# Ledger of designs, part 282: peptides against a protein of PDB entry 3QIS

Target 1, 334 residues: chain A of PDB entry 3QIS
Amino acid sequence: PSLELSRREFVFENVKFRQLQKEKFQISNNGQVPCHFSFIPKLNDSQYCKPWLRAEPFEGYLEPNETVDISLDVYVSKDSVTILNSGEDKIEDILVLHLDRGKDYFLTISGNYLPSCFGTSLEALCRMKRPIREVPVTKLIDLEEDSFLEKEKSLLQMVPLDEGASERPLQVPKEIWLLVDHLFKYACHQEDLFQTPGMQEELQQIIDCLDTSIPETIPGSNHSVAEALLIFLEALPEPVICYELYQRCLDSAYDPRICRQVISQLPRCHRNVFRYLMAFLRELLKFSEYNSVNANMIATLFTSLLLRPPPNLMARQTPSDRQRAIQFLLGFLL

## One batch from the design tools (peptide; made by RFdiffusion4, then SolubleMPNN)

Design b2_p26_1_s4 (from b2_p26_1, 12 letters changed)
Fold by OpenDDE base, seed 1:
Structure b2_p26_1_s4 (fold): chain B 334 residues (1-334), chain A 26 residues (1-26)
Amino acid sequence: as target 1 above (334 residues)
Amino acid sequence: AEEEERRERFLEELERRVQERLEEFE
């Protein structure tokens, strides 16, 4: 069996968070026998490609002189955004197209990723007074490392933040402030807020706006701005309520005084973001007659974003754990 | 210069308004 490939080198320029890119190529059976093709893992890999890449179809059969179009799709989800922002991963891969009883064909994937404030830690963003696209990649790495060390110090109740010559961090990320302040000003009377999806084009414009500028106004509908906030919270590498406090939140869910004490133990940036979001959601609930938003809906929606189970517990989340998590958040909304 | 001054004023307004909202929440 033998294949002919129309292309073997693919370049994905300016890859962005949640922006799908596609490159297509053709494979042809130039042999005299039917053949089965598949993308296969390399010797040390569990998958045939990196998480941000896929081939469609990834396998198939070709009759003699048959041709098939294969799409290579690059899509940076919440699962890949953090490792690409840090430069731990890059838009580079090699695909192995295997022909059954035949040869291996190598495809080269290359490109560049554009960093996003989406998928960046709250602590790194609190230290980032400029749009992320204006920050040198080397400085982003340093900000993430320093962020991790400060979080660890805060959780260990160690030394007071030395008021040393380091620029004072923001109380909350400017990106969160921009989104939430927009919603405070313009969306409190918006019917079906957080229930109606945004437009994909507007979501991309909002992401690009936050990554590249400090705007006076966020573009798009209130629904798109609201969904952008949800996407931002979902993409955080560490949720607003740190994983270390997850179980304590569930255990305290029916005691409002203990709930407040648990939140007080969050790292400063996480605590401020939590309180600021709760202040917004309480304000939104004052307008429930206009926006049709109620505390149970908001608590159900935001609990999955703010109070995520640690990765080791995700597979074991019970309906009771979910109800306790919702009850924990309700104690801050009512 | 004008954009830098705008960004400084933006950050000052952010700190002020966030602090007001945090105080209202406590």
Scores: peptide ipSAE 0.524, ipTM 0.941, DockQ to the pose 0.755
Fold by OpenDDE base, seed 4:
Structure b2_p26_1_s4 (fold): chain B 334 residues (1-334), chain A 26 residues (1-26)
Amino acid sequence: as target 1 above (334 residues)
Amino acid sequence: AEEEERRERFLEELERRVQERLEEFE
């Protein structure tokens, strides 16, 4: 069997978080026999492509003289955004299109990724006084490294040595402030806030706005701004409540005094973001008659985002653990 | 210059308003 490919080189320019890009090509069976094609893993790879890439279809049968269109889809989700922001991964891959009992055809994928504040650590964002797209990639790496070291020092209760030389971090990321301040101002009376989904186009505009500018106002509906906040919190590499404190939060869930002590042990930026979010959510709950938002709904929604189980415990989370996590958060909403 | 000054004022307002909200929470 033999295939003809209309194209073998694909360039995905300006790849962004949550923005789907597609490139198409045709494969034709110029042989005299039916053939099965599939994308196969390279040597030592478990998957035929990187997590941000897919082929559709990724396998199929071609009759003699049949032609099939294949879509190469690039989509950066929460699962790939952090490693692309850091430059640990890149928009580069090689796909192997295999013919059963035939030849391998190599496809080259290339492109560039545009960093996002989504999927960036709270610590790094507190050091970013400019939009992330204005920050050189080299400086992003340095900010992530410095952020990790400061988090570790904060957790170890080490006295900050040289407070003097580095620019003072923001108390909270400007992106969180922009989102939450907008919601404070405009969304407290919004019916079905956090229950109605935003518009995908508006979500993309909000993400692009936060990545590229310091706006006076966030574009889009209150629902889109609210969903953007949820997406932001979900995309955090380290949740607002650090993984190290997860179990202690569960253990303290019914003791409000211990809960407050656990939160006080968070790194400064995480603690500030947590308190700031709780202040917002408490304010939102005062308007429950207008917005139809209740503490149980909010606690259930935000618990999965703020108090995410560590990756090693994700598969083991019991219904009891979920209820404790919700109860922990309820103690800050009531 | 004007955009930099706007951004500085923005950051000052951010810090002020966040601090107020944090103090209200405590």
Scores: peptide ipSAE 0.530, ipTM 0.942, DockQ to the pose 0.751
Fold by OpenDDE base, seed 5:
Structure b2_p26_1_s4 (fold): chain B 334 residues (1-334), chain A 26 residues (1-26)
Amino acid sequence: as target 1 above (334 residues)
Amino acid sequence: AEEEERRERFLEELERRVQERLEEFE
């Protein structure tokens, strides 16, 4: 069997978080026999492509002289955003299009990724006084490394950060402040806040706005701004409640005094973000008659974002663990 | 210069208003 490929080199320029890009090519069976094609893993890879890439279709049959369009879809989700922001991964891959009893065809994927404040650590963002797109990638790496070291020190020593000659970090990321301050100002009376989805175009505008500027106002509807906050929290490499404290939160869920003590042990930026979010959510709950938002809904929604099980806990969160996690958060909302 | 000054004022306002909200929460 033999194929003709219309293209073998693909460039995805300016790849952004949650922005789908598509490149298409054609494969044609220029042989005399039907052929089966599939994208296959390289010798040492478990998958035929990186997590941010997909081929559609990834396999199929072609009759003689048949042609099929294949879409190469690049989409950076929460699962790939952090490693792309750090430059640990890049928009580069090689796809192997295999023919049964035939040859391999190599496709080269290349491009560039544009860093996002989404998927960046709270610690790093607290050190970013300018939009992330203005920060050199080398400095982003340094900020993440420094952030990890400061997180570890904060967890181990409970010592105040020595006010060393380094620029004082922000109390909370400017991106979180922008989102939450907007919601405080404009969304407390918004009916179905956090229940109605935002517009995808507005979400992209909000992400781009936060990545590239320090705006006076966030663009888009209150629903889009609210969803952008949820996306931001979901995309955090480390949740607002650090993984190290997850089990202690569950264990303390029915003791409000212990819950407060657990939160006090968070790294400063995580603790501040947690408290700031709880202050906002408490304010939002005062307007429950207007916005139809209740504590159980908010606790259920935000618990999944703020209090995530550690990735190393292969154990699916039990219904009991989920209930404890919700109860933990309820103690800060009521 | 004007944008830098605007950004400085923004950061000062952020720190102030976050601090106020954190104090209200404690």
Scores: peptide ipSAE 0.531, ipTM 0.942, DockQ to the pose 0.762
Fold by OpenDDE base, seed 3:
Structure b2_p26_1_s4 (fold): chain B 334 residues (1-334), chain A 26 residues (1-26)
Amino acid sequence: as target 1 above (334 residues)
Amino acid sequence: AEEEERRERFLEELERRVQERLEEFE
């Protein structure tokens, strides 16, 4: 069996978070026998492609002289955004199109990724006084490394070593402030806030706006701004409540004093973001008559975003753990 | 220059307004 491929090199320029790109090619069975094709993992890979890449179809049968269109879809989700922002991963891959009883055909995927404030750590963003697209990639790497070291120092309750002449970090990321301040100003009376989805086009505009500028106003509906906040929180590499404190939050869920003590132990930026979000959500709840938002809905929604189980505890949260997590957050909303 | 000054004012406002909200929460 043999295949003819219309193209073997694919370039995805200016790949962005949550922006789908597609490239297409054709495969043709130029042989005299039916063939089965499949994308197969490379040596030592578990998957045929990186998490941000997909082939559709990824397998199939071709009769003699049959042609199939294959779409290569590039989509950077929350699961890939952090590693692309850091430059740990890149828009580069090799796909192996295997022909049963035939040859392997190699496809080269290349391109460039444009960094996003989405999927960047709170610590790095607190050090980032410019839009992320204005920050050199080399400096982004340094900011992530420095952020990790400061997080560790803060968790260890090590006395802040000398405030060397490094620019003082922001109390919260400017991106969080922009989103939340917009919601404070304009969305407290918004009916069904956090219950109505935003528009995908508006979400993309908000993301692009936050990545490229410091706007006076965020574009889009209050629903889109609210959803952008949820997406931001979901995309964080480390949740607002650090993984190290996850179990302590669950254990303290019914003791409001211990809950406050646990939050006080968060890294400064995480603690500030948590408190700032809670201040906003408390304000939003004062307008429950207008916005139809209640504490149980908010706690249920935000708990999954703010208080995630550590990656090593990928066991599904028990119903008890989920209830404790919700109760923990409720203690800050009521 | 004007954009830099605007950004400085923005950051000052951010710090002030966040601090006010954090103090309300404590």
Scores: peptide ipSAE 0.532, ipTM 0.941, DockQ to the pose 0.784

Design b2_p26_2_s1 (from b2_p26_2, 9 letters changed)
Fold by OpenDDE base, seed 3:
Structure b2_p26_2_s1 (fold): chain B 334 residues (1-334), chain A 26 residues (1-26)
Amino acid sequence: as target 1 above (334 residues)
Amino acid sequence: SEEDRETEEWVEEYFKKLKEEREKEE
């Protein structure tokens, strides 16, 4: 069997978080026999492509002289955003198009990723006084490394954070402050807040706005701003309640005093973000007659975002663990 | 809480200052 490919090199320029890009090419059976094609993993890979890439179709049959269009879809989800922001991964891949009883055809995927404040750590964002797109990629890497080291030091209670570092970090990321401040100012009376989805176009505008500027007002509907906050929290590489405290939150869920003590042990930025979010959500609950928001709905929604099980425990989360997690958060909302 | 309000007030003032500092560097 033999194939002719219309293109073998693909460039995805300016790839952004949650923005789908598509490139298409044709494969033609220029042989005299039917052929089965499939994208196959490279040696030592479990998948035929990186998590942010997809081929559609990824397999199929071609009759002699048949042609099929293949779409290469690039989509950076929450699962790939962090590694792309840090430069640990890049918009670079090689696809192996295999013919049954035939040859392998190599496709080169390249491009550039534009960093997002979505999927960046709270620690790194607290050090970013500028929009992330104004920060050199080299400095982003350094900020993430430094953020990790300071978090580790803070958790170990070993060294007081040297208050003498010339640039004091932000108490909370500017991005989360902008989102919450907007919602506080404009969305407290919004009917069905956090219950109505945002618009995808508005979500992209909000993301782009937060990545590139410090706006006076966030664009889009209150629903889109609310969903952007949820997306932001979901995309965090580490949840607002750090993984190390997850079990302690569950264990303390029915003791409000211990719950507050657990929160006090969070890294400064995580603690500040948690308190800020809880203050906002408590205020939002005062307007329940207008916004139809109740404590149980909010606790259920935000618990999955703020108090995520560690990746190694996700598959083992019991209904009891979920209830404890919700109860933990309820103790800050009531 | 009083700590939450102090945190909010501090955050607002801090971001306001950061905005004003940038507008002076441009």
Scores: peptide ipSAE 0.033, ipTM 0.653, DockQ to the pose 0.073; fails the geometry check
Fold by OpenDDE base, seed 1:
Structure b2_p26_2_s1 (fold): chain B 334 residues (1-334), chain A 26 residues (1-26)
Amino acid sequence: as target 1 above (334 residues)
Amino acid sequence: SEEDRETEEWVEEYFKKLKEEREKEE
């Protein structure tokens, strides 16, 4: 069997978080026999491609002189955004198109990724007074490393925050403040807030706006701004309530005093973000007659974002654990 | 809580000041 490929080199320029890019090519059976093709893992890889890449179709049959179009789809989800922001991963891959009883055909994927405040740690964002696109990539790496070290020091109760001559970190990320301040000013009376999805184009504009500027006003509908806040919280590498406190939140869910003590043990930026979000959501609930938002809906929605189970426990989360997690947040909304 | 309201008020004031400072640097 033999294949002809219309293209073997693919470049994905300016790849952004949640922005789908597609490149297409054709494969043709120029042989005399039917052939089966598939994308296969390289030696030592578990998958045929990186998590941000997909081929469609990834396998198929071709009759003699048959041609099929293959789409190479690049999409940076919450699962890939953090490693791309840090430069740990890059928009580079090699695909192996295997022909059964035939040859391997290599495809080269290349491109560049544009960093996002989405998928960046709260600690790093609190150190960023300017938009992430104004920060050199080398400095982003240093900020993430410093953020890890501060979190570790905070957990170990070792070093007082040296009020040293380094620029004081922000109390909360400017991106969260911008989203919440906008929603507070313009969305408190918005019917079905957090229940109606935003527009994908507006979401991309909001992400780009937060990555590149400090706007006076966030673009898009209140629904798109609300969904952008949810996406931001979902994309955090460490949730607002750190994984280390997850079980303690569940165990304390019916004791409001213990719940507050658990929150007081969060790293400063996480604690400030949590309190700021809870303050906003309590204010939003005062307008329930206008926005149709209630405490149970908000607690259910935000629980999955703010109080995520650690990756090792995610597969074991019971309905009881979910109810306790919801009850934990309800104690801050009521 | 009172502590949460104090947190909201100082955050808003803090970011307002930061905005005003940035507008003076431009």
Scores: peptide ipSAE 0.033, ipTM 0.639, DockQ to the pose 0.123
Fold by OpenDDE base, seed 5:
Structure b2_p26_2_s1 (fold): chain B 334 residues (1-334), chain A 26 residues (1-26)
Amino acid sequence: as target 1 above (334 residues)
Amino acid sequence: SEEDRETEEWVEEYFKKLKEEREKEE
């Protein structure tokens, strides 16, 4: 069996968070026998491609002289955004198109990723006074490393960050402030806020806006801005309530005093973001007659974003744990 | 809370300054 490929080299320029890119190529059975093709893992890989890449179809049969179009889809989700932002991963892969009882065909995937404030740590974002696209990638790496070290120091020592020669970090990321300030100013009376999805085009525009600028106004509908906040919180590598405090939040869920003590133990940026979000959400709840937002809805929605189970416990989350997590957040909304 | 308000006022003032600094660089 043999295949002819119309293209073997693919370049995905300016790959962005949540922006689907597609490249297509054709494979043709130029042999005399039917063939089965599949994308196969490389040696020691579990998957045929990186998490941000897929082939469609990834397998199939071709009759002699048959041709099929294959789509290579690049999509950076919340699962890949952090590693791409840090430069730990890159828009680089090699696909192995295997022909059963035939040869392997190699496809080269390359390109560039444009960093996003989405999927960047709260600690790193608090150190960014400029849009992330203005920050050199090398500096982003340093900011993430420094942020990790400061998070650890904050957790271990509860010592205020030394007002050393480093620029004073933001109390909250500018991106969160921009989103929340916009929602506070313009969305408090928005019917079905956080219940109606945003527009995908507007979401991309909001992401691009926050990545590239410090706008006076965020573009898009209130629903799109609200969803952008949710997406931002989902994409955080470390949730607003750090994984280390997850169990303590559940254990304290019915004692508001202990809940506040647990929050006080968060790293400064996480604590500030949490308090800022809770203040906003409490204010939003005052307009429930207009926006149809209630405490149970908000607590249910934001609990999954703010108080995520650690990856090792995610598969073990009980309905009781979820209810405790909701109850924990309700104690800050009521 | 008073802490939330102080945080909000500080954040607003801070971002106002950042915008004003940016507008001077453009």
Scores: peptide ipSAE 0.034, ipTM 0.642, DockQ to the pose 0.076
Fold by OpenDDE base, seed 4:
Order: structure tokens, then sequence, then C-alpha cells
Structure b2_p26_2_s1 (fold): chain B 334 residues (1-334), chain A 26 residues (1-26)
């Protein structure tokens, strides 16, 4: 069996978070026998491609002289955004198109990724005074390293941050402030806020706006801005309530004094973001007659984002744990 | 809470200052 491939080199320029890109090519059975094709893992790989890449179809049968279109889809989800932002991974891969009882055909995937504030740590964002697209990649790496060290020092209650020498970090990420300030100004009276999904096109524009500061004002509907906040919180490599405090939040859920004490132990940026979000959400609840937002809905929605279980406990989360997590957050909304 | 309001007021003032600083560098 043999295949003819219309193309073997693919370049994905300016790959962005949540923006699907597609490149297509054709494979043709130029042999005299039916053949089965499949994308196969390289030696030592578990998957035929990186998590941000897929082939569709990834396998199939071709009759003699049959042709099929294969789509190579690049999509950076929350699962890949952090490693691409840090430069730990890149838009580069090699695909092996295997022909059963035939040859291997190699496809080269290349391109560039444009960093996003989505999937960047709160600590790094608090050090980032400019939009992430204005920050040199080399400086992003340094900011992530410094952010990790600061977080560890904060958790260990070691040396108070010497407030003097380095540029003082922001109290909250500018991106969170921009989203929340916009929602506070324009969305407090929005009917069905956080209940109506945003538009995908508007979400992309909002993400691009936060990443580039273009345009100067957040575009899109209040629903899209609200959903962008949810996406931002979901995409955080570590949730607003650090994984380390998850169990303590659950254990304290019925004692408001202990709940506040647990929050006080968060790293500075996480604590500030939490308090800022709670202040905003309490303000939204005052407008419940207009926006149809209630404390139970908000607590249920935001608990999954702010107080997510550590990866090792996700599979073990009980209904009781979920209820305690909701109760914990309710103590800050009421 | 009073602490939450103080945090909010501080954050707003801080971002206002940052904006004013950027506008001076341009």
Amino acid sequence: as target 1 above (334 residues)
Amino acid sequence: SEEDRETEEWVEEYFKKLKEEREKEE
C-alpha cells in the first residue's frame, strides 16, 4: 500500500488561547489495494500528538484511488495554555501517519504561540504592569520564576517581602480589575447575568483586549464579559483559593470566623483577588431584583472556580464536600 | 466587610495611579 500526501509541512501562525486554527491536507490511496491509515505515537510518546493538536480523522480506510481530507486542528484549551504561556511547550510537533503494512509518513507542525493572561498565575500577573503581549517572552519566564519564589515565601510566613527593592506587585491582576470594574459599572442591572452564555466571537475579543489592551475598553456584551471572568478564573493554573487550603475551607465551612482566618492565610495576591471578587459579588446581589442573581446561584457557580479540589482529590469529591464548599463561599456572600 | 471595602478602594486608587503613570510616560 502507498499514500500520496498533498502537504507534509504545516505552520500555525499566531496561535492564541481558545482560538481554533485548522490546516487541511489530502491523502490519496495511489496503490492497488485498500489501506488503513492512522496517526501513531512516536517512540516514547503515549499520544500521536500534543494536547493542543488533533487530526480529524485520525484513522480511516481508503479504497484504491480514494482521497480523504484530514484536518489538523490546533486548539489551546485551559489544559495547554499554562505550559504554552511559560514556553515549557511550543507550537511544534511531528505527526506520524502510519499506513498499515506500509510506510510511515512524517508531518511537521510548527508555528508560534501568543501568550495570554488566561492561564498565567495570579502571582505573575500581579508583577505584570503591561498587557502580556507587550512583555518579552524572556521577561515572562523571569516573572514566573519570581512569582513562584514569592508564593513559597508567603506561604512559609518567612521574610516579609522587602517592599523596597523590586517594583511593588499589583494587589490584584489588572485583568481581573478590568473585568470586574466593567461588570460593576455596566452589568449590575443586567438581567440573567452569569446565567446567559456569552458569544464566542466576543469572548475572543475580550481575551485579545486583556492580552493586548486593544481596544482600550472591554468589548462585547455584559454576558460575554461575565463569562470571560469565569473563563479567566477557570484557566488559572492555581485557583484563587490555593489547593493547599482546600480542605481547611471545607472543614471551616460552618464557622465564619475560621473561614475568614483561612482566607487570611492565602498568598497576598490570592487573598486580595478573593476579597475583591467577594465584594463585587455582594454588590451584584444587592441588584438581584434587576439581574436575577441570587446567593445560591453565585455560590454554586463560583465555588467550582474559586475553591476547586486539588487534582489528586478531584475524583474523590463527595456531594458533602461540594455542599461544604458552597457553604464556605456563602459565608462571604451573605 | 470594612476590610473588603478598604481593599476595593485601595485597588481602584492603585489602578488609577498606574493609569496616570502610563499616560505620563507617553
Scores: peptide ipSAE 0.029, ipTM 0.625, DockQ to the pose 0.113; fails the geometry check

